# Designs tried in a protein design run: peptides against a protein of PDB entry 8YR4. Part 6

Target 1, 309 residues: chain A of PDB entry 8YR4
Amino acid sequence: PRGSPALQLVVLICLGLMGLERALNVLVPIFYRNIVNLLTEKAPWNSLAWTVTSYVFLKFLQGGGTGSTGFVSNLRTFLWIRVQQFTSRRVELLIFSHLHELSLRWHLGRRTGEVLRIADRGTSSVTGLLSYLVFNVIPTLADIIIGIIYFSMFFNAWFGLIVFLCMSLYLTLTIVVTEWRTKFRRAMNTQENATRARAVDSLLNFETVKYYNAESYEVERYREAIIKYQGLEWKSSASLVLLNQTQNLVIGLGLLAGSLLCAYFVTEQKLQVGDYVLFGTYIIQLYMPLNWFGTYYRMIQTNFIDMEN

## One batch from the design tools (peptide; made by RFdiffusion4, then SolubleMPNN)

Design b1_p8_4_s4 (from b1_p8_4, 3 letters changed)
Fold by OpenDDE base, seed 4:
Structure b1_p8_4_s4 (fold): chain B 309 residues (1-309), chain A 8 residues (1-8)
Amino acid sequence: as target 1 above (309 residues)
Amino acid sequence: EDFVIPLF
């Protein structure tokens, strides 16, 4: 944000908090591993109690995954509100100034309420796109890379390869199926607008409908529009279920392969029991943000289209 | 291009 050193400092703090979240994502599974090992070794209570307390504190900072935001994430989100408001206001003012620079012929050809609605969508799309890229997409990709490096260095290259293949397959399938389903969603939204427009037109022409006793005819036309909408809604919803099921299968297969390999290395005394728990916990933790990746990808695509218009 | 600038 040019011209506000205070907001620039807040952005730097938010980036620092994002780095801390990445560190917590590695540390929390490690401390959980250490607890399991200390329990297996029947370690002294003082060492166990310290490790458990540290784990719970780190887990409080991190959060519990999908649906439980951690302290660090909440603090970042809170600080970001002021940056987002500044950016939104700046974009709105730039759009508004640009609208005043447009020719009288352009203004005479458009409804003011439609122009304002497009401007509001454009502003929300810019601020949304940014928030999704910086706080969801980039961090998730960073966590995957960190996870691959971590498993390759501290377990074995085979674990890093399993994670790499599983995540690459997951991301690829998520993109492909999300692009494929976008056509059904667009068709659904277009038919929703058409169904709403028919209802509005019928109600605005209420006197004419009453004059001709055409209520039954307008109800039937509205029913047909709803049935057509529901047919497209079903395709959109079914395609989402297919996406989720495909994602779940890839996750399940990756977790199965890695868990079997980890169990084998524990039986061979090459890994500890805590390492098995670390692997499972860390993999599940990587998958929680990835479940939303298809939503983020779609929102990014929508926001790019809305920003281009 | 000018719309990415409000962030910094």
Scores: peptide ipSAE 0.010, ipTM 0.583, DockQ to the pose 0.025
Fold by OpenDDE base, seed 2:
Structure b1_p8_4_s4 (fold): chain B 309 residues (1-309), chain A 8 residues (1-8)
Amino acid sequence: as target 1 above (309 residues)
Amino acid sequence: EDFVIPLF
């Protein structure tokens, strides 16, 4: 945000909070490991109570596991409201200024309400694209890289390789299946619009429909349009279930491979029981934001298309 | 290009 030092400071604070969220994503599983190890070793109550209290405090800062947004994420979102409002207003004013620079002939040939609707979509698409990239996509990719590095350094190169292969396969399949399903969603949306258009046209021509006693014919045409829509809706919904199931299979296989390897290293006394729990909890934490990655990818594509229009 | 500059 050029021209407001206060908003620039808020952006820097938001970036700092994003870094803190990444640190919390690593620390929370580590503290949970330490609790399990202290319980296994029958450690004194004071050490256990301190570690549990610290874990719960870190978990409050992180959020995610309780279905609640974390304190750090909420604070970041709250601070970002002013930046988003400034950015939105700046884009809206640039578009509005550009509309005033256009020729009178251009304005006379267009409906003002359609132009404003295109401008509002363009503004929302730019601000949405930035928000999804900065706050969802980049942090998720950073968490994956941090996870691969962490498992490679503190467990073994084989754990880092399992996480790398699993995450790479997950991301690739998520993109490929999301692109593949986009055709079914587009076909569904096109047929939904066509079904709605038929209903509107029949109701706008109500006098003609009554004049010809064609109500039964229009109802049957509408039924056929609904059946055709439902056939495309089923394909769209079934493709989503297939995406979710494919993602679940990749997670399940990665978790199986890594859990078996971790259990083996615990039996060889190379790892502790807490390290098994850390692996399972950390992997599940990495997958939670990834479930939305296909949605973010689609939103990014939509925002690019709406920005080009 | 002109739209990316106001974001920072």
Scores: peptide ipSAE 0.009, ipTM 0.552, DockQ to the pose 0.023; fails the geometry check
Fold by OpenDDE base, seed 5:
Structure b1_p8_4_s4 (fold): chain B 309 residues (1-309), chain A 8 residues (1-8)
Amino acid sequence: as target 1 above (309 residues)
Amino acid sequence: EDFVIPLF
């Protein structure tokens, strides 16, 4: 934000907190591993109690993953409110100024309420897009890269390869199925608008409908429009279930392959029991943000389309 | 492209 050094500092603090959240995502599984190892070794109570207390504190800072109320995430969100308000107001004022620079002929040819609704959508789409990119998409991609590096360095190159292949396949399938699903959603939204327009037209022409005693006919036409809408809604919803199931299958196969490999290395005494628990917990933690990736991709596409209009 | 500028 040009012109407010205080808000620039807040942005830097938010970026620092985002980096801290990435570090916590690695540390929490490590401390959980250490607890499992200390319990397996029957370690002294003082060492165990300290490690448990440290783990719980780190878990309080982190929260439960994507959509969790972790302290660091809440603090970041709280600080970001002022930045978002400043950015929103600036975009709104720029759009409003630009609308006033347009010709009188342009204003006379358009419904003011439609122009305002387009401007409000445009502003919300810009601010939403930036927030989704910076706080959801970029962090999720960073966590994947960090996870691949971590497993490659501290376990074995095979674990890094399994995670890389699983995540690459997951992301690719998520994009492809989301793009395919977007066609059904567009058709659904078009039919929803047509169904709503028909209801509005029937109600605006209420006197004519009443004069011809056509109420039953208009209700039947509206029923047919709803049935057509519900047929498209079903396709849209079923395509979402298919996406989620495909994602779950990729996750399940990756978790199976990596868990079997980890169990084998534990039996060979190359890894500890805690490392198996770390692998499972870390992988599940990586997948929590990814479940929403299809939603983020769709929101990005919608926001781009709303910005072009 | 021009709307990315307000963040800095």
Scores: peptide ipSAE 0.011, ipTM 0.558, DockQ to the pose 0.025
Fold by OpenDDE base, seed 1:
Structure b1_p8_4_s4 (fold): chain B 309 residues (1-309), chain A 8 residues (1-8)
Amino acid sequence: as target 1 above (309 residues)
Amino acid sequence: EDFVIPLF
């Protein structure tokens, strides 16, 4: 935000809070590991109680792992409201200024309410795209990279490789299945619009339909359009279930492979029991934001198309 | 591209 040092400071604070969220995502599993190790070693109550209290405090700061429910995330979101409002207003004023620079012939050829609705979509698409990129996509990718590095350095290169392969497969399948689903959604939306258009045309021609007693014929044509729509809707909905099931399968296989390897290394006394718990908890934390990644990817594509219009 | 520049 050029021109407001206060908002620049808020952006820097938000970036600092994002860094803190990444640190919390690593620290929370580590403190949970330490609790399990202290319990296994029958450590003194004072050390255990301090570690548990610290873990609960860190978990309060982090929240539920969905990236939206923690104290730090809520504070970041709260501070970002002013930045978003400033950005939205700046984009709206730029669009509005540009609309006033356009020729009278351009304005006479378009409905003012349609132009404003396109402008509002454009502004919402820009602000939405930025929010999704900066606060959801980039942080999720950073957490994956941090996770791969962490497991490669503190466990073994094999754990980093398993996480890398599972995350790469998950992301690739999410993209491929989302692109495949986009075809069914487009076909569904086009058939929905055609079904609505037929209903509107029948109602606009109500007098003609009444004059010819064609009410039953128009109802049957509308029924056929609905059946065709429902066939496309089913394909769209079934493709979503298939995406979710495919994601769940990749998660399950990754968790299985890594958990078996971790259990084996614990039996060889190369890792502690707490490290097994750390692995499981950390992997689950990485997967929580990834469940929404297909939704973010789709929203990014939609917002890009709406911004080009 | 021009719209990303005003955000920073």
Scores: peptide ipSAE 0.010, ipTM 0.547, DockQ to the pose 0.025

Design b1_p8_5_s1 (from b1_p8_5, 6 letters changed)
Fold by OpenDDE base, seed 4:
Structure b1_p8_5_s1 (fold): chain B 309 residues (1-309), chain A 8 residues (1-8)
Amino acid sequence: as target 1 above (309 residues)
Amino acid sequence: MFFDEVEV
């Protein structure tokens, strides 16, 4: 943002908080490992209590589970609202200025309400795209790379290879299946709009429908449009279930292979019991953002298409 | 209305 040093500082703070989230994603499993090892070794209560308190504090900062944002993520999101509003307003004003520079012939050929709706979509698409890239996609890819490096250095190169293969397969299948399902979603949305347009047209022509006693006919035409919509909705929803099931299978196979290998290394006394728990918890933490990757990829594709139009 | 289907 050129022109506001305060917003530049907020962006730098948000980038610092993103770095802190990456550090927390590594530290939380390590502290959990240390708790399990201290419990196994029957360590002194004071050492255990300090490690548990530190773990819970780090877990509060990170957040916990598939939908709970941590304190750091919430603080980042809160600070970003002002940057997003500034960016949105700047894009809206640029689009609005550009619309006034367009020829009178262009304005006479367009409905003002359609132009404004396109401008609002374009602004939302630019701001959304930037937010998804910076806060979701790039961090998730960074966490995967950090995870591969961590497992390769502190466990064995085989663990890093398993994580690499599973994450690469997961990402590839997520992209391919998301692209394949996009056609069903587009068809559904087109039919939804057509079904809504028929209902609006029938209601706007209410007097004509009453004059001809055509209420039963308009209801049946609307029913046919709903049945056609539901047939496309079913394909969209079934394709989502297939995506989720495919993702779950890749996760399950990766977790199985890595957990069996980790258990074997624990039986061989090469790893501690805490390292098994670290592996399982860290893998689950890597997969939580990846479940949303299909949604982010779709939103990115939609936002690019909305920027080209 | 973009119902953001929350992909759970």
Scores: peptide ipSAE 0.019, ipTM 0.597, DockQ to the pose 0.098
Fold by OpenDDE base, seed 5:
Structure b1_p8_5_s1 (fold): chain B 309 residues (1-309), chain A 8 residues (1-8)
Amino acid sequence: as target 1 above (309 residues)
Amino acid sequence: MFFDEVEV
């Protein structure tokens, strides 16, 4: 935002809070490890109580991941409202100005309600895409990189390799299956629009339908259109279940390989019991935002297509 | 998992 130093400062604070969230994502599993080790060693109550209190405080700041809002994420979201409103209004005014620069012939050839809906979609697509990229996609990729680095440095290069291979395979399969799924979703949406258009046309021609006693015929044609829609909806929904199952399989295999390796290193006294718990907790924590990556990828693709139209 | 519908 080039016009307000206050909003630039808010953006910088939001970026700082985003960095803090990444740090919390590493610290929370570490403190949980330390609690498990202190419990295993039968450490003094004062040390345990301090570590537990610190962990709970860090966990309050972090939250429980995607779907449970942490204090830092809520504070970032709250501060971002003003930036979003400023950006939305600026895009809306630019689109509205551009629409007024278009020829009278262009305006006479289009329904005003269609033009307004295109403008509204264009604004939502630009602001949505920016928000998804900055707050969901980039952070998720950063957490993966941080996780690979962390496991490579503090455990062993083999753990970093397992996480790298697992996450690379996960991302690749997520993209490929999401692109494949997008075809079914487009077909579903096209059939939904055709079904709605038929219902609207039948209702607009209500007098004609009554004149011919064609109500039963129009209801049956609408039923056929719904059945055809539901057949495409089923394919779309089944493809989502397949995506989720594929993602779960990849994470499950990565978790199995890494957990067996971690358990082996604990038996060899090279790692502590807390390190096993850390590995499992951290992998599950990386999985939570990744579960939505297919949704983010689709939203990005949709928003790009809506910007080109 | 099912949050396909948040067209906000």
Scores: peptide ipSAE 0.017, ipTM 0.614, DockQ to the pose 0.154
Fold by OpenDDE base, seed 2:
Structure b1_p8_5_s1 (fold): chain B 309 residues (1-309), chain A 8 residues (1-8)
Amino acid sequence: as target 1 above (309 residues)
Amino acid sequence: MFFDEVEV
């Protein structure tokens, strides 16, 4: 935001909070490991209670995987509202200024309400794209890289390789299957619009339908359009289930390989019982934002298409 | 489409 030092400071604070979220994503599994080790060693209650309290506090800052956003993420989102509003208003004013620079002939040839709706979609797509890139995609990729580095340094290069292969395969399959399923979603949306348009056309021509006693014909024609829509909806929904199942299989195989390797190193006394729990917890934690990655990728693609239009 | 017609 050029021209507002206060909003520049808010952006810097939001970037700092994003860095803190990455640190919490590493610290929370480490503190959970330490609890398991202290329990295994039958450590004194005071040490255990302090570590548990610290873990719960870090977990409150981070948030839970069960749909609860963390305190840091909520604070970041709250601070970002003003930056988003400033950015949106700036884009809207630029588009509005540009619309006033257009020729009278252009304005006379267009429906003002359609132009405004296209402008509003364009502004929303730009602001949405920026938000998804900065707050979801880039952080998720950073968490993966941090995870690979962490496992390579503190466990063994083999754990870093398992996480790298698992996450690379997950991301690649998520992109490929999301692109593949986009055709079914487009076909579904096109048929939904055609089905709605048919219902609107029948209702706008109500007098004609009554004049010809064609109500049964229009109902049957609408039923056929619904059946055709449901056939495309099924393909879209089934392709989503296939995406989710493919993602689950990749994570399951990575978790299996890494858990077996971790269990083996624990039996060899090279790792502690807490390290096994850390590995499982950390992989599940990396999976949670990745589950939405296909949705973010699709939203990014849609926002690009809406910006080009 | 909108941007291509707006840059003209």
Scores: peptide ipSAE 0.008, ipTM 0.446, DockQ to the pose 0.019; fails the geometry check
Fold by OpenDDE base, seed 3:
Structure b1_p8_5_s1 (fold): chain B 309 residues (1-309), chain A 8 residues (1-8)
Amino acid sequence: as target 1 above (309 residues)
Amino acid sequence: MFFDEVEV
């Protein structure tokens, strides 16, 4: 935000909190590993109790599985409200100023309510897009990179390679299947709008329909439109199930390969039992935000198309 | 905001 040093400071604090979230995403599995190792070694109660208390505190800061419910994430979201409001207001004022610069002929040719609705959609799209990019997409990619580096340095290059291949395949398949399913979703939305328009037209012409005793004909035409919609809805929903199943298979294969390798290294006394638990918990933690990646990719793609029109 | 079907 150019012009408010206070909001620039809030943005810097939010970026610092995002860095802290990334650090927590590494530390929480490490502390959980340490608990498992201390339990295995029958360590003194004081060391165990301190490590458990520290883990629970770090887990409170990180939050639950979606990453969005932690104290740090909530604090970031709270601080970001002011930045979002400033950004929204600035975009709204820029659009409103630009609308006032347009010719009277342009205003006479359009319904003012439609122009406002397009402006409100544009502002919400831009602010939403920026929030999804900055707080979901970029952090998720950063967590993957940090995970690859962590496993490569502290386990073995093979673990880093498994995570790299798994996450790269996951992201690639998520994008490809999301692009493939977007055609079914567009067709569904187009048919939904056509079905709604038919219902509205029939109801607006109610007197004409009554005059011709055409109620049964209009109901049958509406039924045909619904059946056509449901056939497209089924394709959209079935394509989502296919995406989720594809994602689950990729993560399952990555988890299998890495868990078998980790178990082997534990049997060879090269890794501890806690390292097996760390691998499983860290992979699941990386997977949780990735479930939303197809949704974010689609929102980004839709918002770019809506900004070009 | 169309809650696009959350990839569950």
Scores: peptide ipSAE 0.023, ipTM 0.640, DockQ to the pose 0.172; fails the geometry check

Design b1_p8_5_s2 (from b1_p8_5, 6 letters changed)
Fold by OpenDDE base, seed 5:
Structure b1_p8_5_s2 (fold): chain B 309 residues (1-309), chain A 8 residues (1-8)
Amino acid sequence: as target 1 above (309 residues)
Amino acid sequence: PFFDEQEV
């Protein structure tokens, strides 16, 4: 934000809070590990109680991880409202200025309401894209990288490899299946708009429909349009279930491989029981924001296409 | 478009 030092400071604070979220994403599993180890060792109550209290406090700050309603995330979201408003207003004014520079021929062919709708869509697309990239996509990728580094440094290198392969496969399949399902979603939305347009046209021409006693014919045409829509909706919904199940299988395989390897190293006394719990907790924590990655990818694609038009 | 994931 050029011109407001206050908003620049808020952006820096938000970036600092994002860094704190990344630290919490590592610390929460570590403290949970420590609790399990202290319980296994039958440690003194005072040490256990302090570690549990610290864990609960860190968990309150973190919430569920990236995209959760933790205190740090809520504080970041609250502070970002002013930055979003400033960015939105700046984009809106830029689009409005650009619309005034367009040729008279461009304006004569368009209704004022259509021009305003294009401007509003453009503003929403740019501001939405930026928010999803900065607050959801980049942090999720950062947490994956931090996870790979953490497991490679503090566990055996095999754990870092499992996380890398699992997350790479997850992201790749998420992209590929999301691109595939986007075709079904576009077809569904096009048919929805056509079905709605037919209903509106029939209702606007209700006098003509009544004059010709064509009510049953219009109802049948509307039914056929709904059936066609539902066939496309089913493909969209079934493709979403397939995406979710594919994602679940990839995470399940990563959990299986890593958990078996961790259990083996615990039996060999190379790792502690708490390290098993840490691995499982950390992978599940990475999974939560990754569920939304397909949605973020689709939103990014839609917003880029809407900016080119 | 946002609610592609079922609110579980």
Scores: peptide ipSAE 0.031, ipTM 0.734, DockQ to the pose 0.146; fails the geometry check
Fold by OpenDDE base, seed 1:
Structure b1_p8_5_s2 (fold): chain B 309 residues (1-309), chain A 8 residues (1-8)
Amino acid sequence: as target 1 above (309 residues)
Amino acid sequence: PFFDEQEV
């Protein structure tokens, strides 16, 4: 933000808090590992109680892994409100200035309420896209990379490879299936708009429909349009279930392969029981934000199309 | 509307 040193400092603090979230994402599984190892070794109660208390405190700071419920995330979101408002206002003023520079012919062809709705959509699209990229997409990709590095350095290269292959396959299938779903969604939205337009046109001509006693005919045409819409809606919804199930299967296979390998290394006394628990908890922690990745990709794609119009 | 689709 050029012009406000206070808002620049808030951005730097928010970036620092994002770095802290990444550190917590590594530390929480490590402390959970340490608890399991201390329980296995029958360690003194004082050491166990301190480690458990420290884990619960770190988990309170981190939250539930969805990126929205932890104390650090809530503090970041709170501080970001002023930065978002500054950005939104700047985009809104740029759009408004640009609308005033457009030709009189462009304004005469559009209703003032439509122009305002385009401006509001444009502002929301830009600010939403930036927020999703900076606070959800980039952090999730960073956590995956940190995870691959961590497992490659502290476990074995095979664990890093399993996480890499699992996450790469997950992301690739998420993109491919989401792009396939986008066709069904566009067809659904087009048919929804056409069905709504027919209903509006029939209602605007209600006197003519009543004069010709054509009410039953208009109702039947509307029913046919609804049935056609529902056929497209079903394809959209069924394709979402297929996406979610495919994602669950890929993570399940990655968790299975890595958990079996970890269990084998524990039986050979190369890893501790806590390391098995660390792997499982870390993979589940990576999975939680990845469930939303298809939605983020779709939103990014939609917002780019809405900015070009 | 966009969030509602994956929480279900």
Scores: peptide ipSAE 0.029, ipTM 0.731, DockQ to the pose 0.184
Fold by OpenDDE base, seed 2:
Structure b1_p8_5_s2 (fold): chain B 309 residues (1-309), chain A 8 residues (1-8)
Amino acid sequence: as target 1 above (309 residues)
Amino acid sequence: PFFDEQEV
């Protein structure tokens, strides 16, 4: 970003965090291997517990794999919001200023095409939502129930309880934080529409703007509207990062509790090393689709609201 | 507006 040393520093920090994510992607499997080796060697509980705790901490930093929101990824995404906003604002202002440089004949011809594009977004959202409910939400809930039953039957009632508490807390916090976040999203969408309406009005009045040499004034008003939008967009995006981080924390605590308990039962020879691998793999597998649950719930709520309007 | 808030 030319002109802001602070944003340049943020870009460098984000690049550093991306490097850290790559390091975590190597370290997490190494620590997991070390746990398997320590379990195989029947290592003392203290060494095992430290290695498990370190693994879970690294896994919390990394997240659940490709498309998972780990702490480092969330921090990168959070810091990147301001860089994205700076870039977006610059592009929008360049497009808007260029549109005001275009001929009157170009502005008179374009009235019909833009309204159609808003209507198509509403209908596509409803059909997509039903598909997400049926093909993603219901299967994910089924997988959670199957997981609770499986761990309760084949491991111990304590594992089923940990998975139940973890998933129940995850779902509850996802709903509560998503409902809270919906307020910021509505405010953002309202301001986006107002900012777009202002740009359209300015462009419809192109002749008047050009006659009064008011191009700089209209660009400044548009810039102010974008800044106001970006203030609301930041709240929306930051609330998403908070949701993702809260979800990551709940799964991290569930993974910690279950992995420590599993490791303990392996040391007592009640479970095998393979059972530890199974538990960790299964919890990560449950976590991957759950990251989208907040998005699905938000889509449900927003489409219900958009259908009521 | 709707699609960009992927919980990625």
Scores: peptide ipSAE 0.031, ipTM 0.736, DockQ to the pose 0.147
Fold by OpenDDE base, seed 4:
Structure b1_p8_5_s2 (fold): chain B 309 residues (1-309), chain A 8 residues (1-8)
Amino acid sequence: as target 1 above (309 residues)
Amino acid sequence: PFFDEQEV
């Protein structure tokens, strides 16, 4: 943002806070591991109490991981409000200026309320897309990469490979199923708009409908439109359940494979009990933001389409 | 209205 050095500083602070969140995502599982190991070794209370207190403080800063309301995430979100408002206003003014440059024929063919609705959708789409990319998608991908590196360096290359294969399969299936689902969602939204338009038209023509005693006919046409909508809604909702179940199955298989391998290495005394807990905690922590990845991908895809229109 | 159906 070239217009204010204050907002540039806020953006840099937000990027610094995002880096801190990535560090916390590694440190919190490590401290939890250390607690489990200290408990297993029956370590002195002073060392245990310090590690537990440090863990709880780090966990307060982190929250539940990416997508949770930790202190750092809340502070970032709070600071970003001003940047988002500045960006939104700038996009809105650019769209409004562009609308004034459009041909008189384009304006005469559209109702002013439709033009305003397109402008509002365009502004919301751009601002939303940027926020989802920067604060959800990029951090999630970074946490996956950091996880692969961490497990490859501090555990064994096999753990890094399991995480890599699991997350790659998860992301690929999420994209493919989300693209497939997007067709059903578009059809649903189109039918919703058509059903709403029919209801509005029937209500605006209420006097004519009453004059012809056509109330039963308009109700039946509305019922048929609802049934058609519900058939598309069911496909959208069923496709979502299929996405979520597929995601859950992939993560479940990755968690199973990695947890069995951890348990095996613990039995061979190559890893400690805390390392088993670390692996499970870290995989679940990666899973939490990934559950929203389909939603983010869909929002990104919708927002790109809404920008092309 | 973007009903953010929160995928819970």
Scores: peptide ipSAE 0.026, ipTM 0.704, DockQ to the pose 0.099

